# Peptides against a protein of PDB entry 3OGK: the designs that were tried, part 25

Target 1, 307 residues: chain A of PDB entry 3OGK
Amino acid sequence: ATPDRLSRRFPNLRSLKLKGKPRAAMFNLIPENWGGYVTPWVTEISNNLRQLKSVHFRRMIVSDLDLDRLAKARADDLETLKLDKCSGFTTDGLLSIVTHCRKIKTLLMEESSFSEKDGKWLHELAQHNTSLEVLNFYMTEFAKISPKDLETIARNCRSLVSVKVGDFEILELVGFFKAAANLEEFCGGSLNEDIGMPEKYMNLVFPRKLCRLGLSYMGPNEMPILFPFAAQIRKLDLLYALLETEDHCTLIQKCPNLEVLETRNVIGDRGLEVLAQYCKQLKRLRIERGADEQGMEDEEGLVSQRG

## One batch from the design tools (peptide; aimed at target 1 R264 G290)

Design b1_p14_7_s4 (made by RFdiffusion4, then SolubleMPNN; from b1_p14_7, 8 letters changed)
Fold by OpenDDE base, seed 1:
Order: C-alpha cells, then sequence, then structure tokens
Structure b1_p14_7_s4 (fold): chain B 307 residues (1-307), chain A 14 residues (1-14)
C-alpha cells in the first residue's frame, strides 16, 4: 500500500505501524522504491492523517528531518512514537519530538541506532512533559543523558509505569526509583560487582508496584535485592543477567507468580524443571542460545571424562 | 547483528 492510498482509505486513522522488512504477504503490496525510508509516510501523515496519535516505525530509516516534520505536524496530538530498531537519526531529531509533542505518552527508541549529539532531548522531556507513561530506550547507547532528568520525569509524570534504559549505573537511579511511585516495569541499568563492597546494592529501594524487571549484569551477589518483592514479580528478563543454572533455580523458586521469563540456555534442564514446579502461571518462556552452551557442554564433557 | 546480539556477545565475553 502507498501512503496516499492509506490516507484516502483511512483518513481517520489513529494508529500506524510500519515495518521496514514486511512479511512476504505485505511485500508485494509495498513498492520497492521506498527502501525502508519513512519519509514518504511522514509526508502523508503530515498532510493527510490528521487524527493519527500513534506511530510505530520498525526497522525503518528515519532522518532528523522526518522526525522534525512529524513532530511539527502532529504536535500535542502525538501520543505514541516508537522508533523500533530504526536508524538514520540523531538526538536532534529526538529533541524535536519532545519539544513539539509535549503530551507524548509513549516514547520508544529500543534497539535503534543513532548519533548522540547531546542529552538535551531528555532534559527537554523532563522539563515539559507530564503525560509520559512509557519511556523505552533499552539497548541503546546514551552517554550524554542525565539520570537526574529521569528522576525529574518520574516526579512529574504520575502515570509513568514502564521505563527501560541503557547502561546507567543502578545506584545513579536511586532518586528515579524513589520518585517513580507507580512504576511497574523497569529494564536496563547496570549492576557492577564490587568485591570490596558486596552489599553495594542491598539498600536499593525499588518502586512498590514493580513487577516486570530486567536488570543488566545482575549476578548472584546482587540477586538478593529482588527477594523482598520476588513474589510479586510477573516478568523477568534475565537475558543479560550473570546468573548460572543454580542461581536461576534460586530466583525462580521465589517467583511463584512469574508469567514471563526471558533467559539464556544457561537455565538448563534443571532450571526448567524448577520453573515448571514453582511457576504455575507461566505464559511465555523465551530461551536464547548463547555462547554459554559451549561452557555447559565443556563442563558436561569434563564430567563425562572423569566418569 | 542486532543490538541485543551485540550486547549478548559482550556479556559472554566477560
Amino acid sequence: as target 1 above (307 residues)
Amino acid sequence: MSAREKKLDELLAK
């Protein structure tokens, strides 16, 4: 489908999701000359889709100019922008979005590739937005943004329920967690083991409603910080945790209400048995293969060589 | 390689 055909058929469209790599069935309907660029769609949105509140670009090429045009065209009517695995923009484009779309509720840049010029976009968001519900720049590399701005966002956005971030030192987010009283989901951060301070994170206070969690680099020494609220955890992302099979078993046993688990093959058959035994409400299980399989095979091989 | 794959590789290299 062409952008112009879409607007003519659905002038009152409120939500649009575009995928740069369409499934085979949709591929025949998309002209090849679009090359995954959002530009033609942004033009159409700007001119003809006046009721559009939600935009989701997946695996698209997005320029700063595209973002600027979209921002100015939709302004405070834009409630959701998802740049999912997109590329081609800089933080200037993000700045334009948050400057003009002051009532945005969902802002996602998960797994997008961009050039970082400064942290102004997050600061601007912090200074002017009170509507934000979901902020997600998980699996991105922002080095110039401030945790203080996240705290400000949490303080000002009472409906903030889901935040996914990059590799912030988790202790820098203490103020954020304190302010984010209604937060239900958090992913990202960085837990850094300190042999000299084994209790470095033990005093970390999480939001009371937190039930979906994915802490990066969480090891067995840090894992106990979850125990006080493990019974309320419904979703765990352990893909980037530094947990062994036994650690998985320990944690899973404490999460009887777990509905979604994402982890690596390190969970093993033993972990899966424990999961089946203790997590009767499990709805979704994702196991990624990691290079860890070679380590387990080597350990099994070593055990088999000793037997 | 996706960002997730890259991060996973980095994790496994530690």
Scores: peptide ipSAE 0.406, ipTM 0.900, DockQ to the pose 0.380
OpenDDE base, seeds 2, 3, 4, 5: peptide ipSAE 0.388, 0.233, 0.400, 0.378; ipTM 0.895, 0.859, 0.898, 0.892

Design b1_p14_8 (made by RFdiffusion4)
Pose (drawn by RFdiffusion4):
Structure b1_p14_8 (pose): chain A 307 residues (1-307), chain P 14 residues (1-14)
Amino acid sequence: as target 1 above (307 residues)
Amino acid sequence: SLSAKRKKLYELLK
C-alpha cells in the first residue's frame, strides 16, 4: 500500500514496522538495488503520522537524507529506532538521529550495512543521552567507535538493560560492565586469548543480573567465566563461539534454567542429549549450520535422528 | 556477501 493509504486509515499510529526486501535477501539471493526504499514512508511520517514514537525498518534501504528527515521531523518524540538488516546509510545518518532525538530509549542497527566515516555518533550519545534502555549494534563492523564512550553511556543510563556490540576486546569493556548495574543482556565483544596470559580473563565482573548473553569467539579456556552464574542464564547465543562439541555439553549442563539457545551444529547429537535432560524449560532452539567445508568442525558436529 | 564476523569465524574454524 501507499504511505498515503496508511496515514489516512491510521492517522494516530504510535509505532510502525515496515519490511522491504523478501526474506531471500538474507541469503544473498536478492539484488541489492531491488527496492525497499524507506524514503516515501519517512516523508509521510513527517507530514501525517505526527504521533509516531517508534519506527522499525526491516530489510529496507535507508539513506542519510531519509534519516536526517526522520530525526528532524520526530526529534525528541522518537523513543525507538530500529534499523534491522537495512542498508544505504552512513555514520552521518546515525549522528543526525542521536543529536536530534535526545530521548531515544532504544536504538538498533543489527546486521545493517552502512559506511563508517567516524565514531561521533556513539560519542554524542555518551555526552548527552540519559534515557537509553537498549542499544544494539550486534552484527556490525565498527572500527572507529571508542569503548570509553560505551562505558560512559553505561554510567549515565540507569535504565540500560540490553547492549549488543561488535568486535570490542572484552577486556576493554571491564569498566562498562561495572557501570552497567542493571544490564540483563549482553552479546558481542571479542574474546581474544593469547598464550601469554593464561588467565587473560578469569577476572571479569559481569553485571549481577546478566541472564541473556553471548560472548563472541569464546573458547573452552574462557568458557568458565560463565560458571559462577550459569544457574541464572536463560538465553545463550553460542552462534559465534569457538567451542567444540564436548565443551558445549559441559556448559549446557550447567544451565538448568536455559529457555533459549542459539548455536551451530557443532552442538552435535551429544549436545542435544545433554540439553535433553538438564534444560527442561527450553522454549526456543536454533541450530545454524557451521563450517561445512573441512569436516563438520569435529567428528561429533553432526546432528541427526538421535539428537 | 557474508558478514566480517562470519568470515573471521569460518577462517578460525578452518

Design b1_p14_8_s1 (made by RFdiffusion4, then SolubleMPNN; from b1_p14_8, 10 letters changed)
Fold by OpenDDE base, seed 3:
Structure b1_p14_8_s1 (fold): chain B 307 residues (1-307), chain A 14 residues (1-14)
Amino acid sequence: as target 1 above (307 residues)
Amino acid sequence: MLSKRELELLKLRA
């Protein structure tokens, strides 16, 4: 529906999810001249959707001005903002959101493309928010934000249960993990192998309720850090892990309560067999082709029709 | 899918 139609039909709407680049059958849902821009929707939200507390934009063009308008229009009534695979904004727009929406509970910008001006948005969030439950900037490239701000967020937001980040060195997040007592989900970070220090990560302490996990660049040397709590793991994101087929088998055998697995084709038929044998509660399986597997002649790292 | 960075790290570990 068009923005005006939506507001007329549902003036008390609390949650809105919009997807850009609609299929041909849905082309008339957005004015042609606006394409995938959120601007007309933000205008309508500001004027006519005064009970809206949750906004999810997927694959849309979002400007800093759009974010600023949205932030000021909804202010502390905005509980959820998801910029899912969006583009067109900078960290100034994010700063506006966290400045004006002090009670935001969910902030997501996963896989969004933006221009990073500074790390002020995360700092502002750390300084003033106590409501945050979900923070997700997974698969984004931030270079100017501070792990210390993330730690502060964990300390101040006692309902924080899910955090997904970019390529922070995991050891820089030790303070964060200690502070995030109620954290159930963590994805991202960066595990960096150090040949001179093979036990670099062995003493890493995770939040005791952690059950959904995806550590980027986790290899077989780092994998044992999960073993003490592997039985409580419900979801694993291994898309960016550096595990071979046998490594997958080793880990999966230790996760009998696994419900969701996301991994690459390297799991192979063998890994799938092990998964079927040991993970009886599995609900969802996602397998992608990784760039590393495209050039491999080794058949062991492939999922066939048997899987 | 793996990024260039991830691919490089994988190569280093292989």
Scores: peptide ipSAE 0.018, ipTM 0.627, DockQ to the pose 0.243
OpenDDE base, seeds 1, 2, 4, 5: peptide ipSAE 0.017, 0.018, 0.016, 0.017; ipTM 0.603, 0.606, 0.578, 0.595; seed 2 fails the geometry check

Design b1_p14_8_s2 (made by RFdiffusion4, then SolubleMPNN; from b1_p14_8, 8 letters changed)
Fold by OpenDDE base, seed 2:
Structure b1_p14_8_s2 (fold): chain B 307 residues (1-307), chain A 14 residues (1-14)
Amino acid sequence: as target 1 above (307 residues)
Amino acid sequence: SLSKREKELLKLRA
């Protein structure tokens, strides 16, 4: 469909999701007429979709100008913006969004590629937003944002339930976790092994309602930090964990209420057996081929037809 | 354990 056709047919549209070209094509020079740019859609949103409160762009080219136009057009009516695997914008565009859309509830930039100018967008969000429920910049490379702003967001946004971040040192998020009293989901961070301080992370206190979790670079030494609340874990993302087969078995056994597991082939047939034995509530299982498989000589680290 | 670089590569491949 074209933007103009959509608005004519559904002038009272509240939610819009657009999907662009496959990710591989996003970094190539794509003509505007190929539908990969959000510009014509943003124009249509601004002019004709006056009730639109939720926008999801997936694998689209999004410029700062597009974001600025969208922000000004929808202002506080915009509740959800998802830039899912998008590219073409900078943090200036994000700043415009959070400046003008002060009642935004969901802000997602997961796996988007952008130019980072500064951390002002997160600071602005922290200073003015009290409505945020979902913040997701998972699999991004923000280097100029402050964990203190994230903490401020947690303190001010009482309905904040899901936060996915990049590679923040997890210890820098202690204040965030303390403030995020209603947080149910957390993904990202960075666990950094310190041979000289094996108990470096053992005193981490997670939000009491946390039940969906994916800690990046979590190894077997850090894994025990989950044990106190493992029984309440419903979703576990181990895609970026540094766990071996036996570690998977250990953790899975402690998560009897697990509903969703995402992991790599390292779980192996043995891990799948343990999963079947202990996780009777499992609804979804995602197993990806991981980069670590190239170095694993252990046959148990592979999923076969037996598993 | 994996090196920092190896961890980064693991992240990038997702």
Scores: peptide ipSAE 0.035, ipTM 0.744, DockQ to the pose 0.146
OpenDDE base, seeds 1, 3, 4, 5: peptide ipSAE 0.033, 0.034, 0.031, 0.033; ipTM 0.743, 0.738, 0.718, 0.735; seeds 3, 5 fail the geometry check

Design b1_p14_8_s3 (made by RFdiffusion4, then SolubleMPNN; from b1_p14_8, 9 letters changed)
Fold by OpenDDE base, seed 2:
Structure b1_p14_8_s3 (fold): chain B 307 residues (1-307), chain A 14 residues (1-14)
Amino acid sequence: as target 1 above (307 residues)
Amino acid sequence: SMSKREKELEKLRA
């Protein structure tokens, strides 16, 4: 479909999702810039899709100019923007979005690549938005944003239920967790092992409603921080956890209400057995082949046909 | 170019 054809057929369209071509990382063949440009679509949105409130670009090339045009065209009518595995923009584009779309509820840039100029976009979001429900910049590299702005967002956005972030030190998010009273989902952060202070995370207090989480770099020493509320956990993302097979078994046994598990092959047949035994509510299981499993001779760390 | 996901997986190896 072309942009003009879409608007002619559906002038009252409220939600649009566009998918570009798979990138080189998936096939080692297609450069990232082959995802397609959103420019013609943004033009069409600006001119003809006056009721559009939700935009999802996946694997697309998005420029700052595109974001600026979109922001100005939809303004406070834009409720959802997802830049899913997109590239071509800078934080200036994000700044334009949050400046003009002050009632945005969902902002996602998961796995997007961009040039980071400053942290102003998150600051602006913190200063003016009270509508956010979902904020997701998981698997991104923001070095110039402030955890304090994230805390401010949590304080001001009472409907904030899902937040996924990059490699923030978890201890820097203590204020955020305290403020995010209605948070149900959290992914990302960074747990850093400290041999000199093994219990540095043990006093971490999570939001009371938290039931979907994935803490990056969580090892067996940090894993016990989940035990107090493990029974209420419904979704676990362990793709970036540093857990071995036995650690998986330990954690899974404590999560009887687990519905979704995403993990690596390290769970092994043993972990799958434990999962089957203890997690009767399981609905989805995703197992990826992790880089750490490459070359591991431990048979228990591999999922076989037995599992 | 490596995806962000691939980069994160590399961090797990370090």
Scores: peptide ipSAE 0.028, ipTM 0.706, DockQ to the pose 0.414
OpenDDE base, seeds 1, 3, 4, 5: peptide ipSAE 0.026, 0.025, 0.026, 0.026; ipTM 0.709, 0.691, 0.689, 0.696

Design b1_p14_8_s4 (made by RFdiffusion4, then SolubleMPNN; from b1_p14_8, 7 letters changed)
Fold by OpenDDE base, seed 3:
Structure b1_p14_8_s4 (fold): chain B 307 residues (1-307), chain A 14 residues (1-14)
Amino acid sequence: as target 1 above (307 residues)
Amino acid sequence: MLSKREKELLELRK
């Protein structure tokens, strides 16, 4: 099927997800000559999909012009935009989205590659959006955005429940955490060990409802900051934590309500045993090799609840 | 190819 065929069949489509490398069943929806560009789809959205409120592009090529067209076509009707592992755009495209789609609830650009011109897009979002629920630029390389804008977003968007960021110094996000009263999920940031100030993170105050967490570069010295609310943690992303096997065991023992764990093979057999013993509600386990580890292949598995 | 974060992780572990 082509974009035009889709719109003709489903003129009232509300949600669209496109993958650059579609499965065989979806291959016919994207002409081979379009090469993963979103352009023909954006054109179709603009012209014929007037009810579309959610757009998810995965591994697609997206230009600033595409984003601008999409933004203007859907305006405040656009509630969700996910640029998942996309490329080809700059922060100007993001600026257009947040300028025209002021009621956007979900904005994701996780693992997308882009050219960063400035931090205006986040500032604009902070100044005019009050609807945001999910903000995700995890594993991106923004260097020109301000943590102060993130704080403003938290203050203005009372329904904000999930935020995933790049390598902000966690201490720069203190104001954000204080403002984000309803935040349930946080991933990213940067914990930077300081030999001269070993306890510099110990007084961090996290949002009271936080239960899904992934702090980048968290080592054993920083890990205790989680202990006061470890019992309420349901999801942990430890892929970029600096925890050894024993550290994993220590943390896991304190998270009896853990449902999802993502980590590296450093967890080891011992960590898995501890996980099985203490985390009876575990539903999903993802283990990756990691850049600093050898041997075990990436595995994803579902773990049944044990009574 | 290692991601930026993976590279940083390696550096921090050294």
Scores: peptide ipSAE 0.025, ipTM 0.650, DockQ to the pose 0.485
OpenDDE base, seeds 1, 2, 4, 5: peptide ipSAE 0.022, 0.024, 0.022, 0.023; ipTM 0.653, 0.649, 0.645, 0.645; seeds 1, 5 fail the geometry check

## One batch from the design tools (peptide; aimed at target 1 M139 E141)

Design b1_p15_1 (made by RFdiffusion4)
Pose (drawn by RFdiffusion4):
Structure b1_p15_1 (pose): chain A 307 residues (1-307), chain P 15 residues (1-15)
Amino acid sequence: as target 1 above (307 residues)
Amino acid sequence: RTYKEKKREKIREML
């Protein structure tokens, strides 16, 4: 339908969600220029959806121009913006929205592709934003943003509940974790072990409500930092973990309240057996495919009828 | 390549 049709039928929308490219685009089957331009929709938002407080674009093309228009037109009213698997913008567009939308509660760029010219957008949030509840750049290449800015955001945003990040060294986020007193969910970061520091981590202060998490590149040697509060974990994202079938069993075994698990097939039939009696409350399970070239990551990393 | 693909490739190499 045309944007005109949407605004005529529903002139007082508070919340809008638009999907563009077919699902196949998540698997590199759809041309990049196929469509899903968000622009006519943002123009319609400017003129006729004057009550809109939340926008979620999924698999759409979003330009800097379009986000500059959205930020100016909705300004302090934009409580939530989700750029979900979108492309076609840069950090200029992010800066535009974080400077004009001073009351953003939720900002999300998971799996989006954009050009990173600088890190001022995150710094701008750190300097002026107090209302942020959820910040999410989970699956994203940011090389110019400072972990100091993220820590500062945690210090200023009392209601911060959920943050998902890129390849920040976990150790650089120690300050962030102390400051994020209300943090219930964390995903991302980078656990980089060096033989030099056998106990490089072990001294992580995780927020005392963290119950939905996934630490990237987590190996067997760092896995134990979860044991002190594993009874509390309700959601686990081992999708980007570097741990073997045996290690999965040991960790899954310690999470009796786990309701959501996402993992690669390394979990193995053996891991599913463990999951079968320790985690009776499990509601959602996703076993993504792993490295399928040189053996199934190990000689148990195959799930079958047994599992 | 996307960032997700590069991360999966890095994991593959580390295996």

Design b1_p15_1_s1 (made by RFdiffusion4, then SolubleMPNN; from b1_p15_1, 10 letters changed)
Fold by OpenDDE base, seed 2:
Structure b1_p15_1_s1 (fold): chain B 307 residues (1-307), chain A 15 residues (1-15)
Amino acid sequence: as target 1 above (307 residues)
Amino acid sequence: MSYRERVEKRIAELL
C-alpha cells in the first residue's frame, strides 16, 4: 500500500499500524536499510490524515525529524504512539513527542534501538502529562532517565494502568509503586542479588491491583515477594527471570488464576504438568528457547512432546 | 548486540 492511496480511500482514518522489516530481518537476511522509512507515511499523516489518533510503527526506521513532524501535526489529538522495535531516532525525537502531544495516553518504545542524549523526554512527560495510561520502554536501555520522574508520572496520571521499564533497580521504584495506585501491569526493572542481604527486597510493596507482572533477574530468593498476591496474578512474564524448573513449579502452584504465562524452556515437562494441574484458567502459553539451553545438559529443563 | 541480546547473555551467565 502507498501512503497516497491510503489517504484517498480512508481520509477519516483514526488508527494506523505499519509493519516494516519481516521477521527474517532479525536473522540478517535483509539489509538493515530495507526496514522501511516512516517518512512518506508521516508526510501523508501530516497532510491528509487529520483524524489520526493512534500510530503504531513496527520494525520501521524513524528519524527525529519524522517524530517532530508527527508531533506537530497531530499535537494533542495523538492518543497512542507505538515505536515497536524501531530504530533511527534519539531521545530528542521522544522529547518532541511528549512536548507537543501532552494528552498522549499510550507511549511505547519496546525493543527499539535509539541514541540516548539525555533524560529530558521523561522529565517533560512527568511535568505536563496527566492522561497517560500505558508507558512501555521494556527491553530498552535508558541510563539518563530518573526514577523520580516515573514516580511523578504515577502521581499525576490517575489512569496509569500499565508500565514496562528497562534496567531500573527495583528499590529505586518504591516511590513509584506507592504512587501508582491503579497500576495493573508492571514489567522490567532489575533485581540484583546481594549474598549479604538475602531479604533485600522482602519489604517491597506493590500496587494493590497488580495482576500482570514480569520482574527481570528475579531468582528463587526474590520470588517470595510475589506470594502475598500470587492468587491475583493473571499474567506472568518469566522470560528474563532466573528461575529453575522447581522454582517455576513453586510459583505456578501459587497462581491459580493465571491466564498468560511467558517463560523459557527451563519450565520443563514437570512445570507444564504443574501448570495444567493448578492453572485451570490458562489462555496463553509462550515458551522460548533461552540462551541458557546451550549449557543445560539436564533433561528436566527441556519441554518434550509429552508436555 | 541489541539490548535484548545483552539481557539474554547476562541471564545465561547468571544461571
Scores: peptide ipSAE 0.451, ipTM 0.922, DockQ to the pose 0.660
OpenDDE base, seeds 1, 3, 4, 5: peptide ipSAE 0.435, 0.445, 0.444, 0.441; ipTM 0.919, 0.921, 0.920, 0.920

Design b1_p15_1_s2 (made by RFdiffusion4, then SolubleMPNN; from b1_p15_1, 9 letters changed)
Fold by OpenDDE base, seed 1:
Structure b1_p15_1_s2 (fold): chain B 307 residues (1-307), chain A 15 residues (1-15)
Amino acid sequence: as target 1 above (307 residues)
Amino acid sequence: MSYREKQEKRIAELL
């Protein structure tokens, strides 16, 4: 479809999802002829799609100018912006979005590649937004944003239910978790093993409604922090956990209400057997090949056709 | 290197 045809056919379009062409390699240079630029679409949105509330760009090139135009065109009518695996923008573009779209409910930039200039965009969001329900910058590199702004967002956005972040130290998010009373989903962060303080995370208090979880770099020493509420876990992202096969078995046995599991092949056939035995509500299973394949000589750490 | 690749590398280093 072309932008002009879209607006002519659907002038009252409220939700738009655009997917760029699949790339053989993620984040490789997009050829000029790839057609993955959002610019023509943003122009069309600005001119002709006046009822558009939700925009989802997947694997597209997005410039700061595109974001600025979109922000100004939709302003407080924009409820959802998803920059899913996009590239080409900086945090200035994000700043424009949060400055002009003060009632945004969903802001996603998961796995997007961008240039980070500062943390002003998150600060601006914290200062002015009270509508946010979903914030997702999972699998991104933000080094200049403040956990305090995330806490402020949690305090001000009472409908905040899902937050996915990059490499925040989990202990820096204590204030956030305390403020995020309605949070159901959390992914990301960074658990850092400390040989001198093995129990540094044991007193971490999670939001009471938390049921979808993925903690990055969670090892077997940190895993027990989930045990008090493991029975309420519905979704578990272990793609970036540091769990072996036996650790998977231990955790899975404690999650009888698990509906979605994402993990690496380290779960093994044994883990899959345990999963089948204890997780009768399982709806979706994703197993990826992980970097740990090279180190695990143990036959149990591989998923076979038997599992 | 994508963020994912960086994470995978970090996992490999920690494991």
Scores: peptide ipSAE 0.426, ipTM 0.918, DockQ to the pose 0.758
OpenDDE base, seeds 2, 3, 4, 5: peptide ipSAE 0.045, 0.058, 0.036, 0.369; ipTM 0.775, 0.774, 0.711, 0.905; seed 2 fails the geometry check

Design b1_p15_1_s3 (made by RFdiffusion4, then SolubleMPNN; from b1_p15_1, 8 letters changed)
Fold by OpenDDE base, seed 3:
Structure b1_p15_1_s3 (fold): chain B 307 residues (1-307), chain A 15 residues (1-15)
Amino acid sequence: as target 1 above (307 residues)
Amino acid sequence: MSYEEKRRKRIAELL
């Protein structure tokens, strides 16, 4: 479909999702610039799609100029922007979005590749936005953003329900969790084992409504921090947890209301049996092959085709 | 390497 055909056929379009490069592009089979630029679409949005409030770009090339044009064209009418696995922009583009789109509710840049110039975009968002519901920069590397700005966002955005972050030390997010009273979903962070402080994370207090969770690098020593609210967990992301098969079994048994599980093959047939036994409300199961499988020669860590 | 690949590598190193 061409941008011009879309606007002519659907002048009142409110939501647009564009997919650029297929997964095959990751194998260098497709030129980096093939059909992936958002520029012609941003032009069409600016000129002809005046009711558009939700934009989702997946695997596309997005420049700072594209973001600036989009931001100025849609301003406070833009409620959702998802830069899903996109590339080509910097934090200046993000700054433009949050500066001009002050009523944005969903901002996602999950798995996007960008140049980080500063942390101003998050600071600006913290200072001026009160509408944010979803913030997602999961699987990204930000070194210049402040956990304090995240806390400010939580304090000011009473409808904030989902936050996914990069590799923040979880202890730096204590203030954020305290402020995020309505938070239902959290993913990311970093749990770092300290042999000298085995109880380093035991005093973490999570938001009362938290039911969708994915803590990065959570090992069996940190896993007990979930036990007080495990019964309310509905979604669990263990893709980046440091749990063995038995640890999976232990945790799953404590999550009878689990609806969505994402994990690695380390769950094994045993973990799947436990899952079937204790999680009767399970709706979605994602099992990925991990790079860690090369070290587990033991049969217990493999999901068979019979499972 | 994708960010996912980097994380997978880190997990493999920590296990």
Scores: peptide ipSAE 0.393, ipTM 0.912, DockQ to the pose 0.694
OpenDDE base, seeds 1, 2, 4, 5: peptide ipSAE 0.387, 0.380, 0.252, 0.392; ipTM 0.910, 0.907, 0.827, 0.911

Design b1_p15_1_s4 (made by RFdiffusion4, then SolubleMPNN; from b1_p15_1, 9 letters changed)
Fold by OpenDDE base, seed 5:
Structure b1_p15_1_s4 (fold): chain B 307 residues (1-307), chain A 15 residues (1-15)
Amino acid sequence: as target 1 above (307 residues)
Amino acid sequence: MSYREKVEKRIAERL
């Protein structure tokens, strides 16, 4: 489809999702620039799609100029922006979005590649937004943003229900968790082992409504921090956990209300058996091949044809 | 290296 054909057919369009590069492009099978630029679409949005409140770009090239144009064209009418696995922009583009779109409810940059200039975009969001419901920069690297700005967002945005972050040390998010009283979903962060402090995370207090969770680098020593509320967990993301097969079994047994599980092949046939036994409400299971497969000597750590 | 690849590498190093 072309941008001009879309606007002519649907002048009152409120939601647009565009998909660029196929997965095959990740393996250099397709040129990186193939059909991937959002520029012609942003031009069309700016000129002809005046009711558009939700934009989702997936695997597209997005420049700072594209983001600036979109921000100024939609302003406070923009409720949702998802830059899903996009590339080509910097934090200046994000700054433009949060500066001009002060009523944005959903902001996503999950798995996007960008150049980080500063942390001003998150600071600006913290200073002016009170509408945010979903913030997601999962699987991204931000080194210049402040966890204090995330805390401010949680304090000011009472409808904030889902937050996914990159490499924040979890202990730096204590203030955020305390402020985020309505948070239902949290993913990301970084759990870092300290040989001298094995109980480093034991006193971590999570939001009372938290039921969808994925902590990066969570090992068996940190896993017990979930036990007090494991019965209320409905979704677990264990893709980036440091759990073995037996650790999976231990955790799954404590999550009888689990509806969605995402994990690696390390769950094994044993983990799947335990899952079937204890998680009768399971709706979705995602098992990925992990980098840890190369280290698995034990067949019990692999999903066989029996699973 | 993508951020995902960095994460996967870190996991592989710690397991």
Scores: peptide ipSAE 0.532, ipTM 0.933, DockQ to the pose 0.711
OpenDDE base, seeds 1, 2, 3, 4: peptide ipSAE 0.514, 0.531, 0.527, 0.517; ipTM 0.929, 0.932, 0.932, 0.928

